Peptides against a protein of PDB entry 5B16. Designs and how they scored, part 23

Target 1, 136 residues: chain A of PDB entry 5B16
Amino acid sequence: TPSRINHNERLEFLGDAVVEFLTSVHLYYLFPSLEEGGLATYRTAIVQNQHLAMLAKKLELDRFMLYAHGPDLCRESDLRHAMANCFEALIGAVYLEGSLEEAKQLFGRLLFNDPDLREVWLNYPLHPLQLQEPNT
Target 2, 136 residues: chain A of PDB entry 5B16 as posed
Amino acid sequence: TPSRINHNERLEFLGDAVVEFLTSVHLYYLFPSLEEGGLATYRTAIVQNQHLAMLAKKLELDRFMLYAHGPDLCRESDLRHAMANCFQALIGAVYLEGSLEEAKQLFGRLLFNDPDLREVWLNYPLHPLQLQEPNT

## One batch from the design tools (peptide; made by RFdiffusion4, then SolubleMPNN)

Design b1_p12_1_s3 (from b1_p12_1, 7 letters changed)
Fold by OpenDDE base, seed 1:
Structure b1_p12_1_s3 (fold): chain B 136 residues (1-136), chain A 12 residues (1-12)
Amino acid sequence: as target 1 above (136 residues)
Amino acid sequence: DKLAKLKAALDA
């Protein structure tokens, strides 16, 4: 049985792909006339460590990280990376134990506090086949 | 327009 740390790293690996995928799919459908460069720019902004760390903070993961790993997080950059990784692991876990739809909902709720933005992000029509889960 | 609002937020 893998250690808790190893399992978390595996979840992070999965979550990274899920976050990237969800972001890409939503941007692709929301902005059908936007060129690849623009789509990539928006994706980068959404999934970069600095932003994911902000999302992690909404879940109070910063308090958790400081409690568990405070001595190892002397620099703010270290904390950002740790929180971003932890956030990805969380999304990975939600996808793994729940569904892509559940990961989508959680991610979307955290992305935007504004109800209008949240609504358009989450409710814009997406291709049904793109939301299918891999075979287990 | 909510989509325009979203785009503006992403541009910020």
Scores: peptide ipSAE 0.488, ipTM 0.926, DockQ to the pose 0.803
Fold by OpenDDE base, seed 5:
Structure b1_p12_1_s3 (fold): chain B 136 residues (1-136), chain A 12 residues (1-12)
Amino acid sequence: as target 1 above (136 residues)
Amino acid sequence: DKLAKLKAALDA
C-alpha cells in the first residue's frame, strides 16, 4: 500500500486529467463556433493553478493547508500551488470513488457562484464516448 | 442570454 503522500500525488495525476477533460468537453459544446485558440485560452484560464487555488479556497482548503503545512507554505506562490494540487487530488478522489458525473457536478458548482452561469455550464451533455468508470 | 453571460465571464 502506497504512503498517503504517494496516494495524494496519484490522485492529483488523475484529477488533473479529469479537470482537463471536463473543461474541454464543456467548452467544446458551449462554443461550437469558437476556434481552437479561443477554446484553449478559456481552458487555460479555468485549469491554471491560480484559478484552481481559488476554487480550493471555496472549500476552505487554505485553512487546512496552513494548519497542516504552515511552515512550508509561507510564500503565496507555494500555497497557491499546493492548493491547486490538493484540489486536483480531491477531484481525482471524487471520480475514483464516485463517478465522472459527481466530479462534473462538484467542479461545475465551484466554477461559478452565479446560478445562470452554473446552469448553462452544467446543461450540456458529456461526450458520448466518455471513458468507462473504474471498478471499485 | 446565459451563454453570452458565460462568455463574458470567461473573457474577464
Scores: peptide ipSAE 0.513, ipTM 0.930, DockQ to the pose 0.742
Fold by OpenDDE base, seed 3:
Structure b1_p12_1_s3 (fold): chain B 136 residues (1-136), chain A 12 residues (1-12)
Amino acid sequence: as target 1 above (136 residues)
Amino acid sequence: DKLAKLKAALDA
């Protein structure tokens, strides 16, 4: 049985890919005339640790982190990095235990507080073919 | 409209 730390790191690894993938797919379809450089710029802004830490804060993960690892997170940068990692692990867990759709919904709802932006992000037509879900 | 608003948000 792997340690909790190793498990979280594995979930983070998975979640990082899921966040990257979802972001890329949505940007690709939402902005069909935007060049790669523009798409990459938007993706970087969305998935950078500072932003993911902000999303984590919306879920009050900072309270969780301080409760569980307070003394180890004395630096603001350390807390931010840990929160970003925790957010990735959460998304990874949602994908693993649920589905890509559930991960997409959670991520999309957190990305924007504005209902209009949420709607266009989550409801814009993506790939016409149903994505195959991995067996878990 | 909404898409333009989204783009503006991402550009900020």
Scores: peptide ipSAE 0.533, ipTM 0.933, DockQ to the pose 0.809
Fold by OpenDDE base, seed 2:
Structure b1_p12_1_s3 (fold): chain B 136 residues (1-136), chain A 12 residues (1-12)
Amino acid sequence: as target 1 above (136 residues)
Amino acid sequence: DKLAKLKAALDA
């Protein structure tokens, strides 16, 4: 059984892919005439550590990080990076224990404070993200 | 419209 630290890093690895995938899919469908460079620019802005750290702060992960790892996070850049990683791990966990749809909903709700923007981001016609669970 | 509003937000 992997250690808790190893498990968290694995969740981060998974969450990073989920965040990038969801972002890419939404941008692709929302902006069908936008060239690859433009899509990549928007994606970078959305998934960069500084932005993900802001999303993490909405979940009060900063309080968690300072409580658990305060002495190791004295630099703002270190805290930002750690918060971004923690956010990715959370998304990874939501995907793993829940579904891609649940990860999509959580991520989309955090991306925008404006309800109109949330609606268009989350409800714009996309390929179905809900996948049939394997028969176990 | 809402899509234009979203684009504006992403451009900011």
Scores: peptide ipSAE 0.515, ipTM 0.929, DockQ to the pose 0.775

Design b1_p12_1_s4 (from b1_p12_1, 6 letters changed)
Fold by OpenDDE base, seed 5:
Structure b1_p12_1_s4 (fold): chain B 136 residues (1-136), chain A 12 residues (1-12)
Amino acid sequence: as target 1 above (136 residues)
Amino acid sequence: EKLEKLLAALES
C-alpha cells in the first residue's frame, strides 16, 4: 500500500491528464478555426500552475495549505505550486472515485464565474477517456 | 491576458 504522499502524487499525475484532456477537447470545439499554436496558448493559460492555483483558491485550498503546511510555504510561488498540485490531485480523485462527467462539471464550474459562459463551455462534447484504474 | 482573450472570445 502506497504512502499518503505517494497516493497524492499519483492522483496529481492522473488529475493532470484529466485537466489537460478536458481543456483540450473544449478548446478544440469552441475554436474550430484556431490554429494549433493558438489552441496551445489557451490551453497553457488554463492549465498553468498560476491559474490552477486561482481555481484552488476558490475552493479555499489556500487556507487549508497554510494551516497544514505554513512553514513550508512561506513564498507565494511555493504556495501556488502546492495549490496547483493539490487541485490536480482533487480532480484526479473526482475522476477516479466518481466519473469524468463529475470532473468536467467541477472543473467547468470553477473556470467561469459567469453562468452563461459555464453553460457554453460545458455544453461542448467530451470524447471518451478510457483509462485503467491503478491496483492499490 | 490570455484568459481574458479566451473569455472575450467565448462571449462573442
Scores: peptide ipSAE 0.067, ipTM 0.760, DockQ to the pose 0.155
Fold by OpenDDE base, seed 4:
Structure b1_p12_1_s4 (fold): chain B 136 residues (1-136), chain A 12 residues (1-12)
Amino acid sequence: as target 1 above (136 residues)
Amino acid sequence: EKLEKLLAALES
């Protein structure tokens, strides 16, 4: 049985892929005339640690991280990185225990504070093929 | 900033 740390790292691995996938799909449909380079630029902006940490803060993961791992997070960059990883693990867990749709909804709700933009993002169709849980 | 550009693109 893997340790809690190992489990979180595995969830992070899964969540990273889910975040990347959801971001890619939505950008692809939202910007049908945008070339690959532009799509990649937007994707990078969305999924980079700096941004994911910001999303994590909306879930008050910063308070959680400081409570649980304060001594290890004395540097701002360390906290940001840890929060981004934790966010990925959370998305991974939502996908694993719930569904891709639930992960999509959570991610979309956090991406945009503006409800109109949120609806635009969420109302675009996803690719009909869904990811599968990793073999364990 | 790329996120700002994204938001601007979504709003247009």
Scores: peptide ipSAE 0.176, ipTM 0.829, DockQ to the pose 0.154
Fold by OpenDDE base, seed 1:
Structure b1_p12_1_s4 (fold): chain B 136 residues (1-136), chain A 12 residues (1-12)
Amino acid sequence: as target 1 above (136 residues)
Amino acid sequence: EKLEKLLAALES
């Protein structure tokens, strides 16, 4: 059986894919006329460590990280990277134990403080076939 | 800056 650390790394692996997927799908539909380069630029901005660390901070994961791993996170850049990884692991866990929809809702809720932008992101019509598939 | 551009695009 894997250690707790290995399990967290596995969740991070899964969460990375989920975050990437959700970001890609929403950008694809929100910007139907945007070329691949533009889509990729926006995706990078959303999923980069600096941004994910900001989302993690909204969940107060920084306090958790300093409590649990303080000695290993003496540099700000190390803390940001660790927070981003922890955020991915969280999303992975939500997907694993809940559903893709729940992961989508959590991610979108954190992405935007503006409720109007949040609603646009979360409720923009996606492909109809997705409604016929299980969330996990 | 890239994130700001995204937000601006969403607001337009």
Scores: peptide ipSAE 0.126, ipTM 0.805, DockQ to the pose 0.154
Fold by OpenDDE base, seed 3:
Structure b1_p12_1_s4 (fold): chain B 136 residues (1-136), chain A 12 residues (1-12)
Amino acid sequence: as target 1 above (136 residues)
Amino acid sequence: EKLEKLLAALES
């Protein structure tokens, strides 16, 4: 069987794809007149390590990381990178054990503190075909 | 900042 480290890296691999996909889909529908360059700019801002680390902090992953890996995370940049990876692994696990919908809900709740912005992000009308594959 | 621009765009 693979080591726990290998398993976590596999979850991170999966989570990276899920975060990228969810971000792309929501931006695509929220900004129907925005050119590809603008969409890519927003996506980069959302999925970059610095931002994902901030989302991870909302889940108190910083406390967890310092407890479990403190000696190896003396530099702020190292902590951010580790937290971003851990966040991706978490999203990957939610998708794996639950569904894409559950991953979407968790991600959306963390993206925005403002309830109105959260509502716009999570409940913006998507393509009707997505209703046929809610767990994909 | 790019995230600030995103927030502004969502609020519009």
Scores: peptide ipSAE 0.149, ipTM 0.814, DockQ to the pose 0.156

Design b1_p12_2_s1 (from b1_p12_2 with E6K R7K E11L)
Fold by OpenDDE base, seed 2:
Structure b1_p12_2_s1 (fold): chain B 136 residues (1-136), chain A 12 residues (1-12)
Amino acid sequence: as target 1 above (136 residues)
Amino acid sequence: REELLKKIEELL
């Protein structure tokens, strides 16, 4: 079995793909008039380290990171990067242990503080096959 | 949708 560090990096790898996918799917359906360039721009904005770090802060991951890795995270940019990675790993873990739907729910709940916007994001009709549970 | 897009645009 891989080391704990290796496991976290693997979860991050998976979570990165999940966050990217969920973002892409929602943007695609919510904004059918946006061209590819527009979709890509907004996706980048949502999944950039700065934003994911803000989402991580909502889960108080910063306190955890400082407790566990404080000496290595003296720079704001280092902390931001680490928090973004930790957030991706969390989403990866939720997908792995739960489902894509559960990852979607968690991600969507954190994306918007406004409950009305959250409802639009989370409940917008998506193709059922895109939310299908993995067979493995 | 428009309001949602505005919120995302704030991230740019």
Scores: peptide ipSAE 0.599, ipTM 0.947, DockQ to the pose 0.419
Fold by OpenDDE base, seed 5:
Structure b1_p12_2_s1 (fold): chain B 136 residues (1-136), chain A 12 residues (1-12)
Amino acid sequence: as target 1 above (136 residues)
Amino acid sequence: REELLKKIEELL
């Protein structure tokens, strides 16, 4: 019988889409005057492998990766790429087993250490029942 | 929002 555990590559595929989507939505609502080129640039900056690898490091995935795949991760670029992929798989798993909201919360928590900036990010787009926050 | 944008710009 096939395992019920999803393959990491499939989770990565899903997580990539979730990260891309969340980033796009938040940028779109946060910066209504920003042109498409600017939106695309900032999205790329947020979801690029280097940045996702940094987020993964906050979860100590680097230790996990080195223990499990150390011999194949001698190059910094290889480690960075593997870390980013692992992060995507994690987000994919959170979305799959939980919800988009849970993925959003986790992603937002990692994106910003400053609680005020985190709050602004996580509140976009605003729910109709939420009070409008001042521009920050 | 301006500070948020600055933080994102640091990633460029």
Scores: peptide ipSAE 0.584, ipTM 0.943, DockQ to the pose 0.463; fails the geometry check
Fold by OpenDDE base, seed 1:
Structure b1_p12_2_s1 (fold): chain B 136 residues (1-136), chain A 12 residues (1-12)
Amino acid sequence: as target 1 above (136 residues)
Amino acid sequence: REELLKKIEELL
């Protein structure tokens, strides 16, 4: 049986892909005039460790990290990296146990505090099939 | 959508 560490690393691996995919898809459809370089730049900005750590802090994961791993997280960079990894693992778990849609909703809710911006991000039409068969 | 992009740009 895999260790807890191994399981968390696997969830992180999955979550990294999910966050990357969701970000890519939304940027692609929301900003049709952006060239590849712009899309890549904004994707990097959204999925960078510093930003994901901020999203993790909204879920108060910092309290958990300090409680469980405080002695190993004395440096800000270490905490940021651990927080980002933990966030990816959570998204991976939501996708695994739920669906891509549920992961999308959680990620989008955390990305934007402004409800109007959140609405645009979450509900902008991505593909015609989503409108017809949202649960496919 | 433009405001959305501005918010993302703040992350750069």
Scores: peptide ipSAE 0.612, ipTM 0.949, DockQ to the pose 0.419
Fold by OpenDDE base, seed 4:
Structure b1_p12_2_s1 (fold): chain B 136 residues (1-136), chain A 12 residues (1-12)
Amino acid sequence: as target 1 above (136 residues)
Amino acid sequence: REELLKKIEELL
């Protein structure tokens, strides 16, 4: 049985793939005229540690991080990295315990504060393989 | 969508 830390790292691994996939799919469908370089650049911008840490702050995960790991997070860069990892683990857990749709909804709600932009992001079609996601 | 893209560009 893996330790709690190993479990969190596994969830992070899964969550990293989920946020990468969701970001890629939405960018692809939302912006059909963007070239690969643009798609890749914007994906990187969305999934970079700096941004994921900002999303994590919206969920007040910084309070959790400081409570659990305060002595190891004295530097802003360390906190940012830990926050990004924690956010990925959270998305991974949402996907694992729920579905890709739940992960999509959570991620989309956090990406944009403007409700109009949020709806545009969330209501674009996703890749058909989303219907074949594992249930267990 | 144009505004959406602008918001993403702000992350660059």
Scores: peptide ipSAE 0.613, ipTM 0.949, DockQ to the pose 0.405

Design b1_p12_2_s2 (from b1_p12_2 with E9L E11L)
Fold by OpenDDE base, seed 5:
Structure b1_p12_2_s2 (fold): chain B 136 residues (1-136), chain A 12 residues (1-12)
Amino acid sequence: as target 1 above (136 residues)
Amino acid sequence: REELLERILELL
């Protein structure tokens, strides 16, 4: 039986892909005139460790992290990476035990505090068929 | 959408 650490690493692996995918899809549809280089730049900005750590902080994951691993997180960069990884693992778990939609909702809620921007991000049609049944 | 893009740019 894999250790909890191994399991968390697997969840992180999955969550990384989910975050990357959701970000890519939303950017692709939201900005149809943006070239690949621009899309890649914006994606990097959203999924970079520094930003994911900020999202993790909104969930107060830093409290848990410092409690469990404080001595190993003396460097700000180490804390940032650990927080980002923890966030990815959380998203991975939400996807695994819930759905991609649930992961999308959680991620979107954290991405934007502004309700108008959040609505645009979350409810923008990502597939032609969604125009028939828009998520409102 | 433009404002959304601006907010994302702030992350850079």
Scores: peptide ipSAE 0.419, ipTM 0.911, DockQ to the pose 0.389
Fold by OpenDDE base, seed 3:
Structure b1_p12_2_s2 (fold): chain B 136 residues (1-136), chain A 12 residues (1-12)
Amino acid sequence: as target 1 above (136 residues)
Amino acid sequence: REELLERILELL
């Protein structure tokens, strides 16, 4: 059986793809006139380690990481990278144990503090087939 | 939606 560390790395791998996918889908539908270069730039902004670390901080993962791994995280860049990875692992776990919809909801709630912006991000119409057959 | 885009731009 894989170690807990190996399991977390696998969850991170999955979560990275989920975050990338959700971001891509929402940007694609929300901004139909935005060119590919713009879509890619905004996606990078959302999924970059610095931003994911900020989202992780909203979940108080910084306190967790410093408690568990403080000596290895003496530099801000190291802490940021570790928190981003941990955030990806959490999203991966939510997707794995729950659903893509649950991952979407969690991610969206963290992306925006403004309720109106959050509502637009989470509930903007996607593909018609998805609207007709909601998963969760 | 425009404000949403502006908030995303602030991440750059």
Scores: peptide ipSAE 0.435, ipTM 0.916, DockQ to the pose 0.415
Fold by OpenDDE base, seed 2:
Parts: structure tokens; sequence; C-alpha cells
Structure b1_p12_2_s2 (fold): chain B 136 residues (1-136), chain A 12 residues (1-12)
């Protein structure tokens, strides 16, 4: 059985892929006229550590991080990186224990404070097969 | 969609 630290790193690994995938899928469908370079640019904007750290802050993960790891997170850049990783691990856990749809909902709810933008992001029609999980 | 794109662009 992996250590707790190992488990968190594994969840982060999974979550990174899930965040990347969800972002890619939504951008692809929402912006059908956008070329690959544009899609990549916007994906980078969404999944960059600084942005994911902001999403993590919405869940008040920073308070937990400072409590548990404060001495190691004295630099803002270190905190951002840790927060981003924590967010990825959270998404990974939601996917693992729940579903891709649940991960999508959580991620989308955090992406936009504006309810109109949130609605567009979350409710844009996606092909159901893209959100299906393997049976086993 | 345009507003959404603009909002995402602000993240860069």
Amino acid sequence: as target 1 above (136 residues)
Amino acid sequence: REELLERILELL
C-alpha cells in the first residue's frame, strides 16, 4: 500500500489528466472555429498553476495548506504550486471515487463566478460518449 | 461565447 504522500501524488497525476481533458473537450466544442494554436493557448490559461491555485483558494484549501505545511510554503510560488497540485489531486479523487461527470461539474462550478458564463460552460451540449467512464 | 472567450483570455 502506498504512503499517504504517494497516494496524493498519484491522485495529482490522475487529476492533471482529467483537468486537461475536460478543458480540452469544452474548448473544442465551445469554439469550433478556433484553430489548434488558439485552443492550446486557452487551455494553458485555464490549467496553469496560477489559475488552478485560484480555484483551490475558492475551496479554502490555502488555509489547510498553511496549517499543515506552512513552514514549507513560505514563498508565494511554492504555495501556488502546492495549491495547484492539491486542486488536481482533488479533481483526481472526485473522478476516482465518483465520475467524470462529477469532476466536470465541480471544475465548471469553480471556473466561473459569473452564472451566465458558468451555464454556458457546464450546459453546452457534449456528446455523452465523451463523458462515459470505463465500466471496470 | 465571445464573452466566455474574453474571460478565459484574461487568465493569460
Scores: peptide ipSAE 0.405, ipTM 0.910, DockQ to the pose 0.367
Fold by OpenDDE base, seed 4:
Structure b1_p12_2_s2 (fold): chain B 136 residues (1-136), chain A 12 residues (1-12)
Amino acid sequence: as target 1 above (136 residues)
Amino acid sequence: REELLERILELL
């Protein structure tokens, strides 16, 4: 039986892929004239630890992390990295227990505070074959 | 869309 840590790392692994995928798909559809280099740059900006940690703060994961791992998170960079990992694990869990759509909705809600921008991001179509659920 | 890109650019 895997430890809770191992389980979290597995969820993080899955969540990393989901975040990367959702970001890629939305950028691809939103910006059909943007070249690969631009798409990659924007994706990096969205999925980088600094940004994911910011999203994690919106969910108050910082309080959770400090409670659970306070002694190891004295540095801002350490906290940021841990929060990004935790955020990925959360997205992974939402995908695993729910759906890609639910992961998309959660991620999109956090990406933009502006409701208009949020709706633009979320309402772009995803390829039908990319909406399949994971095997459980 | 342009505003969206600008917001993303702010993350760089």
Scores: peptide ipSAE 0.423, ipTM 0.914, DockQ to the pose 0.353

Design b1_p12_2_s3 (from b1_p12_2 with E6R E9L E11L)
Fold by OpenDDE base, seed 2:
Structure b1_p12_2_s3 (fold): chain B 136 residues (1-136), chain A 12 residues (1-12)
Amino acid sequence: as target 1 above (136 residues)
Amino acid sequence: REELLRRILELL
């Protein structure tokens, strides 16, 4: 059985893909006239470690990280990286145990404090076939 | 959409 650490890294791997996918789809629909280079730039801005760490802070993951791993996270850059990874792992877990829709909702709620912007973001939904959970 | 784009740009 994989260690707890291995499990977190696997969730991070999954979550990274989910965050990137959700970001890509929403940008694609929101900005139909934006060229690929622009889409890529905006995606990078949203999914960069510094931004994901800010989203993680909204969930107070920093308090947990400092409590559990403080000695290893003395540098701000180390903390940011760890928080970003933790955020990805969380999204991965939400996708894995819940659904892509639940991951989308959580991510969208954290992206924008402004409820109007949040609503605009979330109202560009994924195609229904992309949200279908496979029947187990 | 314009405001949304502006907010995203602020992340750069």
Scores: peptide ipSAE 0.414, ipTM 0.910, DockQ to the pose 0.388
Fold by OpenDDE base, seed 1:
Structure b1_p12_2_s3 (fold): chain B 136 residues (1-136), chain A 12 residues (1-12)
Amino acid sequence: as target 1 above (136 residues)
Amino acid sequence: REELLRRILELL
């Protein structure tokens, strides 16, 4: 049987891509006039470990991490990194066992506490390619 | 959208 730790690392790998993808797509659609440099900067802000760790904290993942790895996570930076990884793994799991839409919804709900901003983030104008093939 | 950008910028 594969190690659960290895499985978590695989989920993290997947989740990292999903988080980056969702962020990129939403930024792209929401800000059609924003230059690539701006898009990249905002993406970095959203997906950086510090922010993902904050999102993880909203899910109370810190409690689990400290319980399991308290001695190994004495430094705040270490905890932050672990929390970010755990968040990615969670998103990866949601994508894997659910769907991209479910991952999108969860991520969006966590990104913004403000319901109006959340709605804007989740409900962006469709790209022409999506209009051409909405089911793909 | 502007408010959204502002919130994202606060993360930097």
Scores: peptide ipSAE 0.430, ipTM 0.915, DockQ to the pose 0.403
Fold by OpenDDE base, seed 5:
Structure b1_p12_2_s3 (fold): chain B 136 residues (1-136), chain A 12 residues (1-12)
Amino acid sequence: as target 1 above (136 residues)
Amino acid sequence: REELLRRILELL
């Protein structure tokens, strides 16, 4: 069987795709008049390591990382990158063991602390057959 | 939507 490290890297791979997909779909529906360059810029802002690390911090993953790998994470940039990867692996695991909807809900809850903004974000469908909520 | 966009822009 593959090592735990290998498994985690596989989950990161999957989670990266899920985060990218969810972000892309929601931005696409939220901003129908935004040009591709703008969509790409906003997606980058959301999925960049610095931001994903902040989301990971909301789950207190930094405590786990510092405990397990503190000596290897002496640089802030190294910690940020590791935190982002762990966040991706977590999203990948949620998708794998649960569903895309569960991954969507978790990601949305972490993206926005403001309930109104969160609701707007989460109400955009990921599939054409899903009922879209009115835009606000 | 505008407020949402502003919050996203703050991430840049």
Scores: peptide ipSAE 0.394, ipTM 0.904, DockQ to the pose 0.360
Fold by OpenDDE base, seed 4:
Structure b1_p12_2_s3 (fold): chain B 136 residues (1-136), chain A 12 residues (1-12)
Amino acid sequence: as target 1 above (136 residues)
Amino acid sequence: REELLRRILELL
């Protein structure tokens, strides 16, 4: 039986891929005239630890992390990294237990505070086959 | 869309 740590790391692994995928797909469809370099740059900006940590903070994961791991997170950079990992694990769990659509919705809701921008982001198409749940 | 891009750019 994997430890809780191993399970979290596995969820993080999955969540990293989901966040990367959703970001890539939405950028691709939103900006059909944007070159690869721009797409890659914007993707990096969205999925970087600093940003994911900010998204995690919106869910108050910082309180959880400090409670559970406070002594190891005395540096802001350490907390940021841990928060980003925790956010990825959360997205991974939502994808695993729910669906890609649910992960998309959660991620999109956090990406933009402005509801108009949020709707623009979320309403761009995902290919139907990409919405299929992984075989369990 | 332009505003969306601007918001993303602010993350850099």
Scores: peptide ipSAE 0.420, ipTM 0.913, DockQ to the pose 0.346

